# Peptides against a protein of PDB entry 6RGO, part 95

Target 1, 392 residues: chain A of PDB entry 6RGO
Amino acid sequence: MALKLLGFNQDATCFSVISSNKGVTIYNCDPFGKCFELEKSTSNDEELDFLVEMLFSTSLIAVVDKTIGASKRKKLKIVNTKRKATICELTFPHEIMDVIMNRKIICVVLKSDQIFVYDISCMKLLRTIDVRGEKLKSTSKFRNSEAVGDIGVRVSLSTDNNSILCYSSYSKSDKENAPLNDIVVFDALKCIQINVLPAVHQSNIVCIACSPDGMLMATASEKGTIIRVFKTIDTENDEPILVNEFRRGSRPSRISEMKFNHDNTLLACVGESDTIHIFALPVTTTEADANEDDTLQQSSHSLSSSINGLQYISKGLANRFGKIIVSKIPTQSQQRHVAYIKIPENAKYRIGFPKDTTNTIHICGEDGNYLVYSIPRNEVGPCTLVKSNTFD

## One batch from the design tools (peptide)

Design b1_p27_2_s2 (made by RFdiffusion4, then SolubleMPNN)
Fold by OpenDDE base, seed 5:
Structure b1_p27_2_s2 (fold): chain B 392 residues (1-392), chain A 27 residues (1-27)
Amino acid sequence: as target 1 above (392 residues)
Amino acid sequence: SSLEEFKKELEEAREELKKLEEELKKK
């Protein structure tokens, strides 16, 4: 059967898939098993496409039927999985491209480059962010709507209650083809812009991950060769703080998903390559409880020696228009993965970090494999398979 | 109203989430 992966929930306790024959299925990770199915409403041999966003392991899901020809592409349904009932329906002026939520906020991304921010507690619209409208104030020319293929506004939301929203925006370039290479950091609860990270890549941003606490974000461009990690809120001399620059590879390959673990010590990425890469982040020791205690010179040849400290984004040549060019970290100082998982070539995988185990990663494939891996901490190497399950 | 029913079901889901988070802290 053709499977299409939708992804893990916020805490990697569940994942969702589309089965061509059944519709949407949700699996529980532990104990492994099918917990919900949304039956296909049509007998047609149409390729099923859905957005499903879960509210953790709760009975609430957001669903969009994106199937070709469906008038439902503009409709968000909130479904109670226990009752199998639609409890709320919202209709949008444009096709829904993405839906992301936490305990407080639901964000709906439209094909119009609009982000609708709702208070989930009452489904009240808090803000409409118009990413295109901001561009039009800078550039008088409408992009012809037809050529906006797979390059839309990307979003990520913190899984905590702070509800930090990171989204891609158009660079302030006079070029008709301004890339989506700026990041805006937005407080979704207060409805205020916190920060703007200009030109974080040379090309469009295609993947964003926010940390669970909203303090870090990872970005990847269409090239997918370099991942950059930034602080979201903090700035240094009014400039964005680049925490890390990771090299995924030398060959261009799209990154489809990135995730931080729950303690912000690891960043995983997956995409069109045969390899899931896991990168170590510098532990920000909060300086507080450095109690003086014992001299254990554990000569841990910790991989820490390659963690070059917080690099300032050197002001590249600020042209007269205040464009900060993120200086490329020299290729020699780019950090590599600390761990990896080999996956089947051309298999689409999704990734999730469980909350209970910071050294464990959950992965699932369109090949019908759900796999749990242990991540090595002290050595660069392959992850160890701990558990495997299959699904249809 | 449909909104009051939604609010009730959302509160039920928040209590479900709270229980799941309390169970994770006990492991």
Scores: peptide ipSAE 0.182, ipTM 0.791, DockQ to the pose 0.715
Fold by OpenDDE base, seed 2:
Structure b1_p27_2_s2 (fold): chain B 392 residues (1-392), chain A 27 residues (1-27)
Amino acid sequence: as target 1 above (392 residues)
Amino acid sequence: SSLEEFKKELEEAREELKKLEEELKKK
């Protein structure tokens, strides 16, 4: 059967797939099994296409039927999976490209490069973000949508209650074809722009991940060779803070998904390559107030040596035009993966990090494999397969 | 109203989520 992966939920307790014969199926990860199915309403052998966003492992999902019909692609349905009933329907002026959700917020991305931000508790529109309207009134030649690979706005939302929204925006260039290579950080609850990171890549951003707490973001361009990690809120002298620059590879390859683990110590990436890469982030020692007493001498063994290469090159070369050029970490100081998973060539995989196990990653493939891997912490190497299941 | 029904369904889902988070803390 042709499977199409929709992805994991926010805590990797469930994943969703489109099965050509059954429609949308949701699987539980532990215990592994089918927990919901949306039956195919149409007898036609039309290729099924859906957006599905889960509210964690609850009975609530957001669904967009992207199957043939311009009217369907503009409708968001909130479905109770236990009742198999639509409890809310929203209609948009343009095709829905993406839907992201947490406990507080739903964000709907349109083909018009608009982001609609809703309070989930009442489905009230809090904000419409017009990513095109922030371009100066220069001639909006609609990019003819016929150009290969619809490079639209990318979004990521923190899974916590802070509801930090990161989205790609167009660089302020008078060029008709300005790239989507700026990032905006937005407080989705307060409806305030927190930060703007200009020109974080040379080409369009095609993948963004926000950390669960919203304090970090990862970005990748169309080239997918370099991943950059930034602080979202914190700035140094009103400049964006580049925390890490990771090298996925030397060959161009599209990154389809990135995720942080729940303690911000790991970043995973997956895409068109035969390899899932896992990168270690520096542990930000929050100075927890050292209350005095307990002398437990846990011998911090010396993983210290490899991290010394992160010179904060805070030297923004302010080039004459006031554009903050994000100081590229020298190619020699670009960090490699600490762990990897080999996947079948041409198989699309999705990734998730479970909340309670910071050294475990969940993956699922369009090949019908659900796999749980253990991530090595003390060595650079392959992840170890812990559990495997199949689905159809 | 349809909005009151939606709010009720969302509150039921929040109670489901809370129970699941409490069960995970016991493992």
Scores: peptide ipSAE 0.214, ipTM 0.805, DockQ to the pose 0.719
Fold by OpenDDE base, seed 4:
Structure b1_p27_2_s2 (fold): chain B 392 residues (1-392), chain A 27 residues (1-27)
Amino acid sequence: as target 1 above (392 residues)
Amino acid sequence: SSLEEFKKELEEAREELKKLEEELKKK
């Protein structure tokens, strides 16, 4: 049967899938098992399409039925899974493309490149962000909405209470076809723009991940060869701080999902390739006071790659020909993965980091596999399979 | 009102989340 992955919740305690015969199913990771099912509303052999966003492992989920007709695709339902009841329904002017939430905020992304930001506690609209309206103010040129294929506004929300929202925005280039290659950092609670990262890639951004604390952001373009990690809030001389540049590969391949672990030490990415890549982030050694003398020479080969803070000021020299020259970060600063997982070719996988273990990753596939891997700390190599389960 | 019912169910879910977070801190 065709499975479609919806993904993990914020702490990787649950994942959701669409089963072609059943509808939406939510699985608990530990103990492994089905915890909720939303049955099909229609007997038709139509391919099911849903968005499901979980509020952690609680009884609350946000659901969008995308299966049939333009009307359903515009409705967000908040469902209590224990009662199997819709407790709130919102209708939007355009098709819902994405829904993300934390303990405070729900963000709804529309096909119109609008982001609706809600206070979850009362379902009050806090802000409507119009990413197209921002572009129009900068470029005076309408993009015909039809010619933008599978490239819409991308969003990521911090899982903490600070509720840092990162979203892709249109470059200020006078080109009619300006790419979605800027990032805006937004305080979703205060409804304030905190930062703008211009031209973080040469092409459209197709994947964004915010760290759980909202202090870091990872970005990938359509090319999917380079992942960049930035500070979200902090700037240096009013310029964006690039923390890391990772090379996934030399060949183009779409990245579908990225996630940070809960302590910001690891970044995982998955997509159309046969490999999940895991990258190590530099631990900001807070200089803990070097006082206590305890000589335990555990030869932790800390790969203290001395990040010589080469401020690659991406002087986006808008050359006279309207080419945004993203400064070529030297290939020498590009780090490779520290760990990897091999997955079946053409299998779609989702990733999640559990909150309790920083060196464990959860993955699930459209092949019906739920897998738990241990991430090696002391060596570069494959992750070790710890647990395997199947679902249908 | 439907909003009062929603607020009640959200508070129940917040209490569920708090219990789960307290259980995770004990491991």
Scores: peptide ipSAE 0.201, ipTM 0.800, DockQ to the pose 0.718
Fold by OpenDDE base, seed 1:
Structure b1_p27_2_s2 (fold): chain B 392 residues (1-392), chain A 27 residues (1-27)
Amino acid sequence: as target 1 above (392 residues)
Amino acid sequence: SSLEEFKKELEEAREELKKLEEELKKK
């Protein structure tokens, strides 16, 4: 059967798939099994396309029918999976491109480069962010609306209650074709812009991941060779703090998804390549724990010595035109992957981190494989397969 | 109202989520 992956929920307890024959199916990860099925409403042989965003492993899902020719591409449904009932329906002026959710917020991304931010508790619109309109206020030139490039606004939302929203924005450029290579950090609850990271890549941003706590953000461009990790809120001398720069590979390859684990110690990435890459992040000791734990100093020394060499090279090269160029971490200091998983070529995979085990990753493929891997901490190498299941 | 019904369904989902988070803390 042709499977299309929708992805994992926020805590990797469930994942969703489209089956051409069945419609949308949700699987539970542990115990592994089908927990929900949304039947195909149409007998047409049209290629099914859906967005599904789950509220963790609850009975609440957001669903968009993106099937070609459907007027439903502008319609968000909130569904109770236990009752198989639509409990809320919203209609948008443009096609829905993405939906992201946490306990507090639903964000809806439109083809118009608008982000609609809702308070989930009452489905009240808190903010409409117009990424194009913000550019037009800064640059007098209308982009002709008809450049239907595959490059739209990307978003990521923290899974916590702080509800930090990271989104791609257009660089301030007099060029008609300014890239989507700025990042805006936004408090989705207060509706306040917290930070702006200008020109984080040379080309359009195609993937963003926010950490669960909203303190870190990872970015990848259409080249997909370099992943950058920034602090979201903190700045140094009004400049963005680049925490890490990872090299995924030497060959260009699109990154489709990135995720942090729940303690911000790992970043995983997946895309068009035959390899899922996992990178170690420096343990940011929050200043709060510096007072009590004098005793556990001994064992952490050996791995810390290789990581401590990452001086915060916060030296923003103010280029002659007042553009903050994110200081390139010297190519010699680019961290490699700590671990990897080999996947079949041309199989699309999705990734998720469970909350209970910070060294475990869940992956699922359009090949019908659900796999659980253990991530090595003490050595650089392949992940170990712990569990495998198949789905149809 | 449809909004009151939605709020009720969302509160049920929050109670489900709270229970699941309490179960995860016990493992």
Scores: peptide ipSAE 0.241, ipTM 0.814, DockQ to the pose 0.708

Design b1_p27_2_s3 (made by RFdiffusion4, then SolubleMPNN)
Fold by OpenDDE base, seed 3:
Structure b1_p27_2_s3 (fold): chain B 392 residues (1-392), chain A 27 residues (1-27)
Amino acid sequence: as target 1 above (392 residues)
Amino acid sequence: SKEKEFKELLKEAREELEKREEELKKK
């Protein structure tokens, strides 16, 4: 049967799949089993396509029927899975490309490069962000930059209550085809822009991950060779916004998904390659409780690779050309993965980090495998398979 | 009203989330 993966929920307690014969199925991870099914409404041999965003492990899901020929590609349905009832239906002017949510906010991304931000508690529209309109206000020419192919606005939302929204935006370059290589950081609750990170890659950003607390973001371009990790907020201490640069590989490969674990110590990435890569983040020791003497020599090999290579371009020049955030980091300062998982070639996988276990990763494949891996702490190497289940 | 039904179903979803978060804290 053809399976299509939709992904894990925010805490990796559930994952959703499209089965060609059954429609949408949601699985619980522990205990493993089906928890919801959305039956196929049509007997047509049309390739089913859906967006499904689940609110953690609750009965609340957002659903978009993206099936070809469906007039429903512009409709968001909020469904209670226990009652099998549609709570709310919203219709948008354009096709829905993505839906993301947390306990406070729903964001709806349109093919028009618009982001609609809603208060989930009442489905009140808080903000419409027009990513194209921001570009057009800066560039006098109304060029219909038809988004050529799969290149659109990417979004990620913090899973906490702070509701930090990171999205890709068009660079201010005078070029007709300005890439989606800027990142905007937005407080979705207050509806305030917090930060703008210009030119974080040379090409379009195709993947973004926000940390659960919204303090970090990871970005990857179409090349997928380099992953960059940034602070979302400028810290007063003149600390660099770019905190990590990871090398996934030497060959171009699309990254489809990235996730932080719940304590911001790990970043995982998956895509078209035969390998899930897991990177270690430096633990920001908050210097607070330096007092108590307890000599737990946990040899945290702080891979304090001194990123000394960020020449502080003096405060005066930064104002004229924008924050040059991405100096050419020497290829020698690029960290590799600390752990990996081999996956079948051409199998699409999704990843999730469970909340309760910081060194465990959940993965699921279009091959019908749900796998739980343990991440090695002290060694660079393969993850260990802990649990496996199959689904159809 | 659809708004009342929405608020009730959101309340149920929150109560389910809180209950699961409490069950996870007890393990």
Scores: peptide ipSAE 0.200, ipTM 0.811, DockQ to the pose 0.674
Fold by OpenDDE base, seed 4:
Structure b1_p27_2_s3 (fold): chain B 392 residues (1-392), chain A 27 residues (1-27)
Amino acid sequence: as target 1 above (392 residues)
Amino acid sequence: SKEKEFKELLKEAREELEKREEELKKK
């Protein structure tokens, strides 16, 4: 059976899959099992395509049927899974590319590079963000969106109530083919732009992850060789703060998904490579409570590599030829993974971090495997498989 | 009305979420 992964929910308690024979199935991770099924509406052997976003482990899901015709691809259904009832239906002017949510907000990303921001409590539209319209204000040249297939606006939303939205935007270059290499940080509740990170990569951003608290953001370009982590809100002298630069590999490979763990100590990435990479983030020790004397010499060699604040002055010197020169981050600041998981070649995997266990990662594959791994903390090495289940 | 039904179903989903978050805080 052909499986297509939709991914984990916000707390990795559930994941969604498309089965060619059954339609959409939602699995609970613990105890492992089916918790919801959306039956195929058509008897046709058509390749099923859906978007499903679940509100944590609740009965609330957002569903987009992308299987048949341009009209269905523009329709968002909010469904109660317990009642098997459509609560509301929204129709958009363009195809829905992505849907993300938290306890407060639903964001709907369109093929038109528009982001519709809704208050989930009443399904009221709070904002329409027009990323192309922002580009047109900065650059007189419209990108013909038809020609560059899989490159659209990418989004990530904090899973907390602050509802920090990070999205890719077009650089302020006079070139018709300006890359989607800027990031905008947006307060989705207040509908205010908080920050703009210009030219965070040289090529289009294809993956973004916001931390659960919205304080950090990870970005990857089409090359997928380098992952950058920035502060979302904080700036230093009105310049973006680069927290980390991670090297995934030397060979180009697309990153499809990135996730932070619940305490912002780990960043995982997955994509077209045979390896899930897990990176350690510097723990910001709040220096405050270090006063109590208690002598427990547990020599956890925290690799407190003092990341001396490499002020990555994003002096994008627009050199004479309109090349945005992303300043070369010294290759010496590039950290490698601390842990990894090997996955089958060409298998699509999705990742999720549970809230309850900061050292555990959930993964699921289009091969029908749901796997739970323990992440090593004391050494650089492979993750240990703790639990495995199969699904169809 | 569809809006009343939506508010009720969203309330149920919030109560489910709150209950689960309380269960997680007790572990």
Scores: peptide ipSAE 0.216, ipTM 0.818, DockQ to the pose 0.721
Fold by OpenDDE base, seed 1:
Parts: sequence; C-alpha cells; structure tokens
Structure b1_p27_2_s3 (fold): chain B 392 residues (1-392), chain A 27 residues (1-27)
Amino acid sequence: as target 1 above (392 residues)
Amino acid sequence: SKEKEFKELLKEAREELEKREEELKKK
C-alpha cells in the first residue's frame, strides 16, 4: 500500500499518515497504536493528498483535503477527532500549501505567498502577511507567480506560547528573479516583525526549523549541503547572529524536515538521503551563574596552534553577504558531536523529538516503520534502535 | 506545574472552540 507521511505533532507523541486505502490515520507513539482515522470522502481510486496538523495529543486537528479539485484545496477544516465533527471551515482565495499550529496560533500558508495568522481559541484572523506585497514595496516588479515552480514560502512556528513565526521572504534585490533567501522573524501574537535575516543562503530556502522556545532557527537551501543556525531575536550591531554552520554532506540533497530537541542541544535533519543527521549545538551557558569565585589561575600557555582547523570558512563568502558576525564562538576545536541514523534510500522519513525523554528521537517512514532511537552523548556514531513498530 | 497550566490552557482553548461550534450551529 502507498503511505504518505504527514509527520509528527509538536511533541512527537503522535504522527499522521495517509493510507491510499483508508484515508488519514493518526497513531499514538506510546503506547503505540491507531488513535484516529479520517475515512475517505470518495470511493474513487484518486491519489489521496491531505494536510493534517494536530494540536499536540488533543482531539483538535486542522485538515485540508487536497485530493479533489481547486475548491477543496482552498478549505481548512477544524475537526474534533472524538466527536468526528467539523467545528469550523475556512475558505481561502488560493490553494493551501501548509498549516502549522501551536496552543495559541494557527498559520495558513497559501500558494499566493500569503500567511494567514489566526488566534486558535476563536479562529479570529490576527494578520495577513503578504510576502509578495512586502517585496513589491521594495521592488516595483510584480512577478507572475505561475512560473515559480515548487519554490514557495516556508514557515516554522515555535511550539511554546511566545509563538515566534519564522518565514522565508524574497530578497530586496532589484533582480526580477530574487530568491526566497531572506528570513523574517515575526511575533505571531503581537503581529510585529522582530527581525530580518537577509540572504542567509545563496539560493531559495526550502527548509526552516524554529526551536521550541523560538530563540533559535535552522535554515537549509535547495542545495541542502549547509545548515545554518541563527538566533531569532538577538542581534549584534543590528546584524544577524550565526550560532552554528553544519555540513550535512558534500553532495546536493533536499532536506525535507529539520527539528530541534526540547532543550536546544540537538538539531536533526532528514530528506532524500539515506541518512538522518543529528548535530550537537553548543550549550549556551547563560553567563548569569558564573559569579562563583573559582580563581582558576589563567596559566597563559599559548593556545595559538589549534585555531588553524576552522579557517575553511571560505574568506570569499564573508565579502558578499553583510558581516554575518560569526560571533567568536571560542574555537575550541571540539569535534562537533554528530550522530546518525541509516534509513532506506527510497523511503521518506519524518522526525520528532519527544519532550519526556532526553537524547531520544522518533522517526517514521513511508515503509510503514515507526522507530525510536537513542542518541549517543559523548561519541560520534550511529544511534541505537530502542523500539520498533509497524503500521499500514 | 507548567504541564498543569498547559493542560488548563488547552482545556480552555477547547472549551472556547466548543462554544464557538455551538454558536455556529445556532446560525
């Protein structure tokens, strides 16, 4: 049977799949089992396509039926899974491309590069963000949207109550073909733009992840070779703070999903490659508790020599992108801890970090596997399989 | 606890959504 993955919920307690025969199925991760099924609306052998976003482990889901015709693709249904009832239906002027939510906010991304921001409690529209209209204020040239293929606005929302929304925007360059390589950081509750990160990649951004607390953001371009991690709110001299740059690989490969763990110590990525990568983030020790008087004698020994390894930040990129002040991350040449999971090359996988278990990752595949892995702490290496389940 | 407060806020948001469902059925 053909499975299509919809992904994990915000805390990786559930995941959603489309089964060609059944419709949408939601699984609980622990105890493992089917918890909800949305039956097919039609008996036709049409390929099922849905967007489903679940509000944590609640009875609340947002559903878009993309299977049949341009009309259904413009409708968002809010469904109570316990009652099997539609609570409300919203109709949009354009096809829905993505739906994301937290406890406070629903964001709906349209094919028109518009983001509709709603208060979830009352489904009141708080803001319409027009990513193209913002560009038109900077660049007088209207791009006819039809020729921009699979490249649209990407979004990520913090899972906390602060509701930090990160989205890709068009560069302000007068080029008719300006890439979606800017990031806007937006307070979705207050409806205020907090920050703009210009030209974070050379090509269009295809994947964004916001940290659960909204303080960090990861970005990947169409090349998928480099992942950049930025602070969302904090700036240094009005310039974006680059916290990390990770290399996923030497070969181009699309990254489909990235996620931070709940404590911002790990970043996972998955895509078209045979490997899920897990990167260690530096623990930002908040300087606050360093007031203990430990008179560790600064033995002035010449730490001069070991700095040479990080010089492969190519001098050439620093000139064209504004001074991305790579804050002098103290160049402790500590090999960035990297863990990995091997997956089948022909199966799409989705990832999730559970809240209650440190150093654990949940993954699910279109091959019908739900897998739980333990992440090594101290050694670069493979993750260990802890639990396996199958679904259909 | 932050989890209890979270469950309460989720309950409130559900009760508000249920109340809106009832208001929409009366229209």
Scores: peptide ipSAE 0.066, ipTM 0.637, DockQ to the pose 0.039; fails the geometry check
Fold by OpenDDE base, seed 2:
Structure b1_p27_2_s3 (fold): chain B 392 residues (1-392), chain A 27 residues (1-27)
Amino acid sequence: as target 1 above (392 residues)
Amino acid sequence: SKEKEFKELLKEAREELEKREEELKKK
């Protein structure tokens, strides 16, 4: 059957798929099985396309029917899965491109490069962010970029209650084709811009991941060769803090998804390549919890020796024009993966980190495989398959 | 009202989430 993956929920307890025969199916990961099915409303052999965002493992989902020919591409439905009832419907002026949520906030991204931020508790609009309107204030010549194909605003939201929203924005350049290579960090609850990271890549940003706590952000460009990790809130002398630069590969390959684990120790990436890459992040010991017992010190030493070569070249080269150029970490300080998973060539996979086990990753494929892998802690190598299930 | 029904259903979804998070802490 033709399957299309929608992805995992925030804690990787469920994943969503589109089946050409059935419509939208949600699977529970443990115990593995179907937990919800949304029947297709059309009898036509039209290619089904949906956005589905689930509130963790709850009965609340956001649904957008994006099926070809459907005027419904502008409609967001909030559905209770247990009651099979639409509890709210919102209509937007433009096609919905993405929907993200946590316990507090729902964000709706439009094809117009607008982000609508709602309080989920009452569906009250808190903010409209106009990413194009910010560009118009900086550049007098807006070309009618009807022809900007697959390149839209990318967003990621923290899964905690802090509700840190990271989104791609247009660089302040006098060039008619300014790239989406800036990042804005936004407090979605307070509706305040916290930070702006200018020119984090040379080309458009196509993938963003926020950490669960909102303290870290990972970015990848169209090239997908380098992943950069930044602090979201913290700045050094009003300059953005680059924490890590990871090399995924030497060949260009699009990254479709990135995820942090729940303790910010791992970053996974997946895309058009035959390999899921997992990178280790340096454990920032916050000095605050240093008062509890001495006994766990011994095991951390072995991985620290390879990381100690990161001279934080925090020297932002302020160019003569006061533009903060995120200094490229020297190619010698670019870290590689610590673990990997081989996937079928040309198979689309999605990734998720469960909350209960920091060294476990969930993956699912359009091939109908749901797989659980153990991540090696002390060795660079392949992940070990722990559990497998199939779905249709 | 539809708004009251929405708030009740959102409350049910939160109670489901809290219960599941408590069950996960007991394992």
Scores: peptide ipSAE 0.209, ipTM 0.812, DockQ to the pose 0.695

